# Designs tried in a protein design run: peptides against a protein of PDB entry 6IDX. Part 292

Target 1, 380 residues: chain A of PDB entry 6IDX
Amino acid sequence: KELAKLSADVTFATEFINMDGIIVLTRLVESGTKLLSHYSEMLAFTLTAFLELMDHGIVSWDMVSITFIKQIAGYVSQPMVDVSILQRSLAILESMVLNSQSLYQKIAEEITVGQLISHLQVSNQEIQTYAIALINALFLKAPEDKRQDMANAFAQKHLRSIILNHVIRGNRPIKTEMAHQLYVLQVLTFNLLEERMMTKMDPNDQAQRDIIFELRRIAFDAESDPSNAPGSGTEKRKAMYTKDYKMLGFTNHINPAMDFTQTPPGMLALDNMLYLAKVHQDTYIRIVLENSSREDKHECPFGRSAIELTKMLCEILQVGELPNEGRNDYHPMFFTHDRAFEELFGICIQLLNKTWKEMRATAEDFNKVMQVVREQITRA

## One batch from the design tools (peptide; made by RFdiffusion4, then SolubleMPNN)

Design b2_p26_7_s3 (from b2_p26_7, 16 letters changed)
Fold by OpenDDE base, seed 3:
Structure b2_p26_7_s3 (fold): chain B 380 residues (1-380), chain A 26 residues (1-26)
Amino acid sequence: as target 1 above (380 residues)
Amino acid sequence: MEKRFKKRRRLQEEAAREAAEEKKAK
């Protein structure tokens, strides 16, 4: 207890470290000797002293043994561990992951994100914060080969739902540090969109072209029985499709794939459009048909609008930006849905279509409409 | 405590930078 308190002092820490005192603390953890009276309390103080000593940055984190790592990981992976030990163990693992790539590799073998998610279900916000911070650290330190696995972990509905229900909607105010870790998690989550945002459509990829054709089909053929025979001549079909792609509001009516070659937003815009068309089909069809039936030059070009809106949303959400140490702003909405970005797109495209009508906009007013929509989204 | 959180934030930002640099180098 006194050691844990004194370890916060840099002078004491320096002297104690010079006396190999930190090695003694590590050995106490490694030994796992449960035979001592007040073992849990003693261990909690040992871990506190260890953390405080290591926080001075005098000793490399790489000094820790694999046995030490396994013991600390054991305290995080085991159910019904003392809260005080768990909190300190999470803090140690987080620090090990952040300070050392070699320790990251060892820890990533011993701990799963699923085990860390369980620690979000507690009422202790400090434990929750360390658990999220450790998840963030594991993601940040993941080599490229493991990033997809971590991305999949971040994409888990379970993680989002637990964060929403137990952290964000918890019975306690969100502390600044938790808000920051939620912000970091959100930045990392949005950065998963970066790949699609920076992926150019290949106009020669038939599978990608089939998605655009599916958008056309959903908009114009959804009411027409699929029985319309595949047989009418290729040229009349091309001319028909050109008209349909014009009605869809693509800039390139002949080859809409060309509209998705610009990055950002690249393929992410097509993903959003397809999501809207499949998940919110009535909304999609309404938006397209309301504008396709107009002859007054007040047509809202859906395709162009969807692309520019996707780009705008990426800019607003700072997709591809690094987490900033000074920020703590997070959007609870993004924890409510598995496809929260696409849902946001679906809300915003309706807002855009409404704003276009209210402004009585023409194609010449496009940039003005987008500016007004940006202001509306950023104020919401 | 506060010093630890500041250090955490810095290390997270550094790690993010390193990961972004690694991604650009490919």
Scores: peptide ipSAE 0.575, ipTM 0.945, DockQ to the pose 0.894
Fold by OpenDDE base, seed 4:
Formats: sequence, C-alpha cells, structure tokens
Structure b2_p26_7_s3 (fold): chain B 380 residues (1-380), chain A 26 residues (1-26)
Amino acid sequence: as target 1 above (380 residues)
Amino acid sequence: MEKRFKKRRRLQEEAAREAAEEKKAK
C-alpha cells in the first residue's frame, strides 16, 4: 500500500527501479501464491505499484516475462476475479499493447475480444473504460493481416448492443475518458468505410454494372408486368436504358458507372443506393418515381444526389481521419443499428429530397441544397 | 490518473498514424 503511493513519485520510482524493485513486483505476480493472508489486497497493491512505476517510462514494457503476461491475461479471462485486480489487469494489458508490438502479439494469443465484451456488462465504468481502451488498442496495433479479423469483431452486433445498453444507456453519467474511448471506437468503425469510399468503380466490371441495372429494375420494372419480353432490338433496349438512367438522375446517363469513378465516395455511394433499394424499397421507388415523373426543371437527380450526399456524410463523420486526443464526441445512433451508416444515408436522402422540394430547386441550385442539408444534418 | 489518460490518448494517435502509413505503403 505504501509502495503503491510512493511509486507515483519520480524520485522514489527512480531509486526503487535502480534497486531492481520492478523485478521483485513481477516475480510476486508470476508466483501466483494464493496462500498468503490478504493475497487479493496485496496483489492489487502490487499491480498498482507496477503500473505507477512503469508510467514513469524509465523501464521498457518489453522487460515483462511471458509468465507475467499469462497471469495478467488469466485475471482478465476468469469470471470470479476481484474487481480491483481485474481493473489493474486490464490497465496493464492495455499499456502493454500500446507500448510494444511484441507484447501485442503475445496478448492477442491469450485474450479474445469476446472475453473483453463480458467486462462491458458490469456496472463499474472504470472496468468498462479499460475494456474499451484495450479493444481499441488491439485494433490499432493489429498488423495488416489481422486487421480484417478485428474489423469483423467491430462489426459484431453483440459489441454494439452491449455498449449501447450497458455503457451509453447505463444508470451512470458518462465520464470524459469513457466518452473519448467511445469516440476512438467510433473513428475506427467509420474508417472501415474508407476502403469502399476510396474504391473506384471499374466501368468494365460486369458485376458492378449489374448492380446499377438492379437499381433500374427495382425502380421501373417492379410496377410493370414482367410480360414485356426484352425481344425488341438491342438498340431500342440501349435507348430505353439511357432514358431510365436519366430518370434515375445519373450525370452520365449513357454509362452510369462513370459517376462512381470519382473517389471519394467511389463504390460506397453505390452500396448506399443498393441498400436503400433493397431494404427500404418503397422509399427508394417513391423518391425515384416522384422525381422521374417531373417534366418541370425542379426534378431532384437521385443518382447525383446520392453520390454527393455519401461524400458529404463521409466529410461530416470524418471517415479516414485519425483519432484526436482532444475529442470526446460520439454518436449513440451508430450503436443502434448494424447498418447505421446506410440507415443514416436513407434518412438523409429523404431529407435532401424534401429540402429540394421546399426550396423549389433546379439543377443550378444543387450546391445550395447540399449546403442547407449539411446544416440540417450537423444540427441534429 | 490524468497523466496516464493523456499518455494513452497520445499512444492511440501514434498507433493510428503508424497503421495509416502502413496502409498507404501498400
């Protein structure tokens, strides 16, 4: 107990380290000797002293043994561990992961994100904060070959649901440090969209062209009797599709694939359009047909609007930006749904279509409409 | 505690930079 308090002083820490004091503390953890009276309290103070000493940055984290790592990971994986030991063990693992790539590799073999999710279901916000911080650290330190596995872990419904129900909607006010770790988690989650945002459509990719054709089919063929056999000559069919792509509001109505060659938002805009068309089909059809039936210069070009809205949402959400130490703003909405970005797009495209009508906009007003919509989204 | 959290945030930013640089190098 006294050692744990004194270890916060840099002068004492320097002298204690020079006496191999950290090595003695690590050996106490490694021994696992539960036979001592007040073992749990002694261990909690030992782990506190170890953390405070290591926080001075005098000793490298790489000095720890594999036995020490396994003992600490054991305290995190066991269901019936003292809360004080668990909290300090999470803090140690987090610090190990952040300070050393070699320790990351060893820790990633001993613990799973699923085990860390269990520590989010507790009422102790400090434990929850260290668990989220450790999840963030594991993601940030993952080598490129393991990043997809971590991305899949972040995509899990269970993680989002537990964070929403036990952290965000918990009976306690969110502290600034928890808010920051939720912000970091959210930045990392949005950065999973970056690949699609920076993927250019290949106009020669038949699979991607078939998606654009499916958007046309959902908008125009879903209400038409399937009996119009495609038997009219290839030229009439091409001319018909050019008209349909114009009604969909693509800038390049001859080859809509060209509208997705600009990055950002690249293929992410097509993903959003396809999601809207499949999941919210009635809303999609209504928006497209309402604007396609207008012979007045007040039609809202859906295809162009969807692309520019996707780009604007990426800018608002700062997709592909690094986490900032000064920020603690997070959006609870993104924990409410599995496809929260696509759902946000679906809400915002309806808002855009409404705003376009209210402004009596023409194609010349496009940028003004987008600016008004940006202000509406950023105030919500 | 405050010093630890400031150090954590800095290390998270550094790790994010390293990960972004690795991604750009491919």
Scores: peptide ipSAE 0.574, ipTM 0.945, DockQ to the pose 0.853
Fold by OpenDDE base, seed 1:
Structure b2_p26_7_s3 (fold): chain B 380 residues (1-380), chain A 26 residues (1-26)
Amino acid sequence: as target 1 above (380 residues)
Amino acid sequence: MEKRFKKRRRLQEEAAREAAEEKKAK
C-alpha cells in the first residue's frame, strides 16, 4: 500500500528501480500465490505500484516476462476477479500493447476482443474505458496481416450493441476519456472505408459494370426476373442503356463506370448506391423515378448526387484521417447499425433529394444544394 | 491518472501514424 503511493514519486521510483524493486513486483505477480492473507488487496497494490513505476518511463516494457503477461491476461479472462485487479490488469495490458510491438504479439495470442467485450457489460466506467482502450490499442498495433481480423471484430454487431447499451445509453455521464476512446474506435471504424474510398473502378471490369447494370435493372425493371436480363445488347440496347444511365443521373451516360474512377470516393459510392438499391429498394426506386419522369430541368441527378454525397460524408467523417489526441466527439448512431455508413448515406440522399426539390434546383445549382446539405448534416 | 491518459492518446496517435505509413509503403 505505501509502495503504491510512493511509486508515484519519481525520486522514489528511480531509487526503487535502481534496487531492482520492479523485478520483485513482477515476480510477485508471476508466482500467483493465493495463499497469502489479503492476497487480492496485496495484488491490487502490487499492480498499482508496477503501473506507477512504469509510467515514469525509466524501465522498458519489454522487461516483462511471458509468465507475467499470462498472469495479467489470466486476470482479464477470468470472470470472478476482483474489480480492482481487473482494472489494473486491463491498464497494464493496454500499456504493454501501446509501448511494445513484441508485447502486442504475445498479448494478441492470450486475449481476444470477445473477452474484452465482456468487460463492457459492467457498471464501472473505468473498466469499460480500459477495455475499449485495449481494443483500440490491439487494432492500432495489429500488423497488416492481422488488421482484417480486427476489422471483422469491429464489424461485429455484438460489440456495437454492447457499447450502445452499456456505455452510451448507460445511466451515467460519459467521462471525457471514455468519449475519446469511443472517438478513436469510431475513427478506426471509418478508416475501414478508406480502401473502398480510394479504389478506382476499372471501366473494363465486367463484374463492376454488372453492378451499374443492376442499379439500372432495380430502378427500371424491378418486376423483371433477373434470369431474363438479356445479354450485352445490340446498338439499340446500348442506346437504351445510355438513356437509362442519363435518367439515373450519371455524368457519363455512355460509360457510367467512368464516374467511379475519381478517388475519393471511388467504389465506395457504388457500394452505397447498391446498398440503397438492395436494402431500401422502394426509397431508391422512388428517388430515381421521381427525377427520371421530370422534363422541367429540375431533375436531381441521382448518380452524380450519390457520388458527391459519398465524398462529402467521407470528408465530414474524416475517413482516412488519423485519430487526434484532442478530440472526443463520437456519433452514437454509428453504434446502432451494422452498416451505419450506408444507412447514413440512405438518410442523407433522401435529404439531398428533398433539399433539391425545396430549392427548385437545376443542374447549375448542384454545388449550392451540396453546400446546404452539408450544413444540414453537420448540424444534426 | 491525467498524465497516463495523455500518454495513451499520444501513443495511439503514433501507432495510427505508423500503421498509415505501413499502408502507404505497399
Scores: peptide ipSAE 0.573, ipTM 0.944, DockQ to the pose 0.855
Fold by OpenDDE base, seed 2:
Structure b2_p26_7_s3 (fold): chain B 380 residues (1-380), chain A 26 residues (1-26)
Amino acid sequence: as target 1 above (380 residues)
Amino acid sequence: MEKRFKKRRRLQEEAAREAAEEKKAK
């Protein structure tokens, strides 16, 4: 206990380290010997002293043995561990992951994100904070070959649900450090959209063109009596599609694929449009048909609006930006749904369509409508 | 404790930067 307290002092820490004191502490952990009276209390103070000593940055984290790592990982993976030991073990693992790529590799073999999610289900906010911080650290330190596995872990409904129910909706105020770790996790989650945001559509890719054709089909053929089979020749069919793509509000109504060649938002805009069309079909059809039936200059161009809105949402959410140490703002709504970005798009496209009508906008007012919508989204 | 959290945040930013640089190098 006194050692743990004194280990916070840099002068004491320097002298104690020079006396090989930290090696003695590591050997106590490595031994795993539970035969001592008050072992749990002794171990908790040992781990505290070890952390405080290592926090001075005098000793490299790479000094720890594989046996030490396995013991610490064992305390995190075991279901019945003293809360005090668990908290310190999570803090040690987090520090090891953040300070050393070599230690990351060893730790990533000994623990799973699933085991860390179990530590989010507790009433102790410090344990929850260390668990989220360790998840974030494992994601940040993941080599490219393991990034997809970590992305899949972040995409898990279970992680979001547990964070929402046990952390965000907990019966306690969220401390600043927890808010920061939730912010970091959210930044990392939004950055998973970056690949699609920066992917250009290939106008020659038939599978991508078939998605645009599916958007047309859902908008215009879903309520159309199948008796109007487009039996007219290939040229009339092309001319018909050009009209339909104009009604969909694409800028390039001859080849809508060209509208998705700009990055950002690239293919992410098409993903949002397809999600809206499939998951919120009635909303999609309503928005398209309300604007397609207008022979007036007050038609809201859905395709153009969807692309520019997707880009705007990426800008508002800072997709592709690095986490900032000073920020602690997070959006609880992104933990409520698996497709929270696409759902936000669906809400915002309705807001855009409403705002367009209220402003009696024309195509010349497009940028002004987008500015008003941006202000509405950022104030909500 | 406060020093640890500040160090954590800095190391997270550094790790994020390194990961972003690695992604740009490919």
Scores: peptide ipSAE 0.577, ipTM 0.945, DockQ to the pose 0.854

Design b2_p26_7_s4 (from b2_p26_7, 16 letters changed)
Fold by OpenDDE base, seed 3:
Structure b2_p26_7_s4 (fold): chain B 380 residues (1-380), chain A 26 residues (1-26)
Amino acid sequence: as target 1 above (380 residues)
Amino acid sequence: SEARQKKRRELQEKAAKERKEEIEKK
């Protein structure tokens, strides 16, 4: 207890570290010896002293043994651990992950996001904060090959639901640090869209072209079986498709794939359009057909609108931006649905279509409509 | 502690920057 207090002093910490005192603390954790009276209290103070000593930055986190890591990870993965030990163990793991890529690799083998979810279901907001902070640390330090696994873990309805219900909608006010960690988590979640946002469509990729063809099919051939192979279009069929792509509101009616070569939003716009067309088919068909049946030049170009709206949403949500230490703003709505971005797109494209009608816009008013829609989205 | 929270944020930002730099190098 006294050591834990003194360890906050840099002078004491320096002397204690020079005396190999930190090694003694690590060995106490490594030993796992439950034989001592008040083991839990002693361990909690040991972990406190260790954290305070390491916080001075005098000693590299890489000094810790694999046995130490396993013990700390064990305290986090065990269901019946003292709250004081758990809190410190989460903080230690977080610090290890953030300070060392080599420690990240070892920790990522010992703990899963699924195990950390249990620590979000508690009433202690500090434990919840450390759990989210550790999730954020794991996500930040994840190599590219593991980012998809982390993405999938964040796409887990369970994690989102637990954060929403136990953290965001908890019976306690959200503390500033929790708000920041939720913000960081959200930024990291939006940055999963960055790859698709920066992926240019290849106009020669048949699979990508087939998605555009599927958008046409859903809009105009909704009653027709998908069995009509896309490849056999006579010139009349190509001309028909060009008309359909015009009615869909693509800028390039001949080759709509060219509209997705701009990054941002690249393929993310096509993903949003396809999601809308498949998940909200009635809404998609309605929007397309309402505008395709107009001959009054007040047609809302769906394809162009969807692309520019996707880009706008990426800008509003700061997709691909780094988490800022000063920000604490997070959007609870993004924890309500697994495909929250695509759902937001679906809401916003309806808003855009409505606003276009209300403004009696023409293609020349496109940028004005987009500005009004931006203001509407940012005020919501 | 507030000091630890600050250090956490700095480390998170650093880690995010390092990750971005890795992505931009590919």
Scores: peptide ipSAE 0.533, ipTM 0.942, DockQ to the pose 0.900
Fold by OpenDDE base, seed 1:
Structure b2_p26_7_s4 (fold): chain B 380 residues (1-380), chain A 26 residues (1-26)
Amino acid sequence: as target 1 above (380 residues)
Amino acid sequence: SEARQKKRRELQEKAAKERKEEIEKK
């Protein structure tokens, strides 16, 4: 207890480290010896002293043994651990992950996001904060080959639902640090869209063109069996498609793939359009047909609108930007759905279509409509 | 502590920057 208090002092820390005192603390953890009276209290103070000593940055985090890591990970994975030990163990693991790539690799083998989810279901907000901070650390330090696994772990309805129900909708005020960690987690989630946002469509890729053709099929041939998806049509068929792509509101009616060569939003706009068409088919068909049947110059170009809306949503959500140290704003809606960005797109494209009608807009008013829609989205 | 929270945020920003630089190099 006294050591834990003194370890906050840099002079004491330097002297204690020079006496190999930190090695003694690590060995106490490594031994796991429960034979001492007040073991839990002693261990909690040992872990406190260890953290405070390491926070001075005098000793590299890489000095810790695999046995130490396993013991700390063991305290996080055990269901019946003292709250004080658990909290400090989460903080140690977070610090290890953030300070060392080599420790990240070892910790990622010992701990799963699934184990950390259990620590979100507790009434202690500090434990919840350390658990989310550790998830964020693991996400930030994940190598490229593991980023998709982390994405999938966050895409698990369970993690989002637990954060929503036990953290966001908890019967207690959210502290600033928890709000910041939720913000960081949200930013990291949005940054998973960055790759698609920066992916140019290849106008020569047949598989990508088939997606655009599927958008046309869903809009105009919704009752037709996909088995009749006709191969590369005759020139007459190309002319028919040009009309359909005009009705879909693409800028390039001849080759709509060219509209997706601009990054941002690249292929992410096409992903959003396809999601809307498949998941919200009635809404998609309604929006397209309401505008395709208009000869009054008040048609809302769906394709162009979807692309520019996707770009605007990326700008509003700061997709691909770094987490800002000063920000703590998070959107609870992004914890409600696995495809929350695409669902937001689906809401916003309906809002855009409504706003276009209300303004009696023409193609010349496009930028003005987009500005009004931006203001509406940013106020919600 | 506030000091630990600050250090956490600095390390998170650093890690995010390192990740961005890795993506931009590809």
Scores: peptide ipSAE 0.531, ipTM 0.941, DockQ to the pose 0.851
Fold by OpenDDE base, seed 4:
Structure b2_p26_7_s4 (fold): chain B 380 residues (1-380), chain A 26 residues (1-26)
Amino acid sequence: as target 1 above (380 residues)
Amino acid sequence: SEARQKKRRELQEKAAKERKEEIEKK
C-alpha cells in the first residue's frame, strides 16, 4: 500500500527501479500464489505500484514476460475477480497494447472483444472506461489483416447494444473520460468507411455497373414483370438506359459510373444508394419517381444529390480524420443500428428532397440547398 | 489519474497517426 503511493513519486520510482524492484513486482504476479492472507488486496497494491512505476516511462513495457501477460489476461477473463484487480488488469493490458506492437500480438491471442463486452455490462464506469479504452487500443494497434475482424466486431449488434444500454443509457452521468473513449471508438468506426470513400469506381468493372443497373431496375422495372427482357435492338436499349439514368439524376446520364470516379465519396455513395434501394425500397422509389416525373425544372437530381450528400456526411462526421485528444463529443444514434451511416444517409436524403421542394429549387440552387441541409444536419 | 488519462490520449493519437501513415503509403 505504501509502495503504491510512493511509486507515484519520480524520485522514489527511479531508486526503486534501480534496485530491480519492478522485477520483484512482476514475479509476485507471475507466481499466482493465492495462499497468502489478503492476497487480493496485496495483488491490487502490487498492480497499482507496477502501473505507477511504468507510467514514469523509465522501463520499457517489453520487459514483461509471457507468464505475466497470461496472468493479467486471466484476471480479465475470470468471471469472479476482485473489482480492484480487474480495473488494474484492464489498465495494464491497455498500456501494454498502446506501448508495444509485440505485446499487442501476444494480448490479441489471449483476449477477445467478446470477453471485454462482459466488462461493459457492469455498473462501474471506471471498468467500462478501461474496457472501451482497451477495445480502442486493440483497434488502433490491429495490423491491416486484422482490421476487418475488428470492423466486424464493431458491427456486431451485441457490442453496440451493450454500449448503448449499459454505458450511454446507464443510470449515471457519463464522465469526461468515458465520453472521450466513446468519441475515439466512434472516430475509429467512421474511419472504416474511408476505404470505400476513397475507392474510385472503375467504369469497366461489370459488377459495379450491375449495381447501377440494379438501381435503375428497382426504380423503373419493379412494377413490370421481369419477363419483359426488352428484345428491342441494342441501340434502343442504350437510349432507354440513358433516359433512365437522366431520370435517376446522374450528372453523366450516358455513363453514370463516371459520377463515382470522384473521391471522396467514391463507391461509398453507391453503397448508400444501393442500401436505400434495397432496405428502404418504397422511400427510394418515391424519391426517384417524384423527381423523374417533374417537367417544371424543379426536379431534384437524386444521383447527384446522393453523391454530394454522402460527401457532406463524410465531412460532417470527419471520416478519415484522427481522433482529437480534446474532443469528447459522440453521437448515441450510431449505436442504435448496425448500418447507422446508411440509415443516416436515408434520413438525410429525405430531408434534402423535402428542403429542395420547400425552397422550390432548380439545378442552379443545388449548392444553396446543400448548405441549408448541412445546417439542418449539424443542428440535429 | 489525470496524468494517465492524458498519456492514454497521446498514445491513442500516436497510434492513429501511425495507422494513417501506413494507409497513405500504399
Scores: peptide ipSAE 0.531, ipTM 0.942, DockQ to the pose 0.853
Fold by OpenDDE base, seed 5:
Structure b2_p26_7_s4 (fold): chain B 380 residues (1-380), chain A 26 residues (1-26)
Amino acid sequence: as target 1 above (380 residues)
Amino acid sequence: SEARQKKRRELQEKAAKERKEEIEKK
C-alpha cells in the first residue's frame, strides 16, 4: 500500500527501480501465491505499484515475462476476479499493447474481444473504459492480417448492442475518458470503410456492372410485366439501359460504372446504393421513380446524389482520419445498427431528396442542395 | 490518473499514425 503510493514519486520510483524493485513486483504476480493473507489486496497494491512505476517510462514494457502476461490475462479472462484486480489488469494489458508490438502479439493470443465484452456489461464505468481502451489498443496494434478479424468483431451486433445499452444508455453520466474511448472506437470503426471508399470500380468488371444492373432492375423491372421479350437486339437493350441509367441519375448514362471510378467515395457509394435498394426497397423505388417521372428539370439525380452524399458522409465522419487526442464526440446512432453507415446514408438520401424538392432545385443547384444537406446533417 | 489518460491518448495517436504510415507504404 505504501509502495503503491510512493511509486507515484519519480525520485522514489528511480531508486526503487535501481534496486530491482519492479522485478520483485513482477515475480509476485508470476508466482500466483494465493497462500498469503490478504492476497487479493496485496495483489491489487502490487499491480498499482507496478503501473505507477511503469508510468515513469524508466523501464521498458518489454521487460515483462510471458508468465506475467498470462497471469494478467488470466485475471481478465476469469469471471470471478476481484474488481480491483480486474481494473488494474485491464490497465496493464492496455499499456502493454500500446507500448509494445511484441507484447501485443502475445496478448492477442491470450485475450479475445469476446472476453472483453463481459467487462462492458458491468456497472463500473472504469472497468468499461479500460475494456474499450483495450479493444481500441488491440485494434490499433493489429497487423494487417488480423484487421479483418477485428473488423468482424466490431461488426458484431452484440458488441455494439452492449456498448449502447450498458455504456451509452447506462444510468450514469459518461465521463470524459469514456467519451474519448468511444470516439476512438468510432473513428476506428469508420476507418473500416476506408478500403471501400478508396476502391475504384473497374468499368470492365462484369460482377461490378451486374450490381449497377441490379439497381436498374430493382427500380424499373419490379413493376414491369416480363413481356420485354429477350429478343430485342443488343443495341436496343443498350439504348434502353442508357435511358434507365439517365433516370437513375448517373452522370455517365452509357457506362454508370465510370461514376464509381473516382475515389473517394469509390465502391462505397455503390455499396450504399445497393444496401438501400435491397434493405429499403420501397424507399429506393420511391426516390428513383418520383424523380424519373419528372420532365420539368427538377429531377433529383439519384446516382450522382448518392455518390456525392457518400463522399460527404465520409468527410463529415472523417473516414480515414486519425483519432484526435482532444476529441470526445461520438455518435450513439452508430451503435444502434450493424450497418449504421448505410442506414445513415438511407436517412440522408431521403433528406437530400426532400431538400431538393423543397428548394425546387435543378441540376445547377446541386452544390447548393448538398451544402444545405451538409448543414442539416452536421446540426443533427 | 490524468497523466495516464494523456499517455494513453498519445500512444493511441502514435499507433494510429504508425498504422496509417504502414498502409500508405503499400
Scores: peptide ipSAE 0.535, ipTM 0.942, DockQ to the pose 0.863

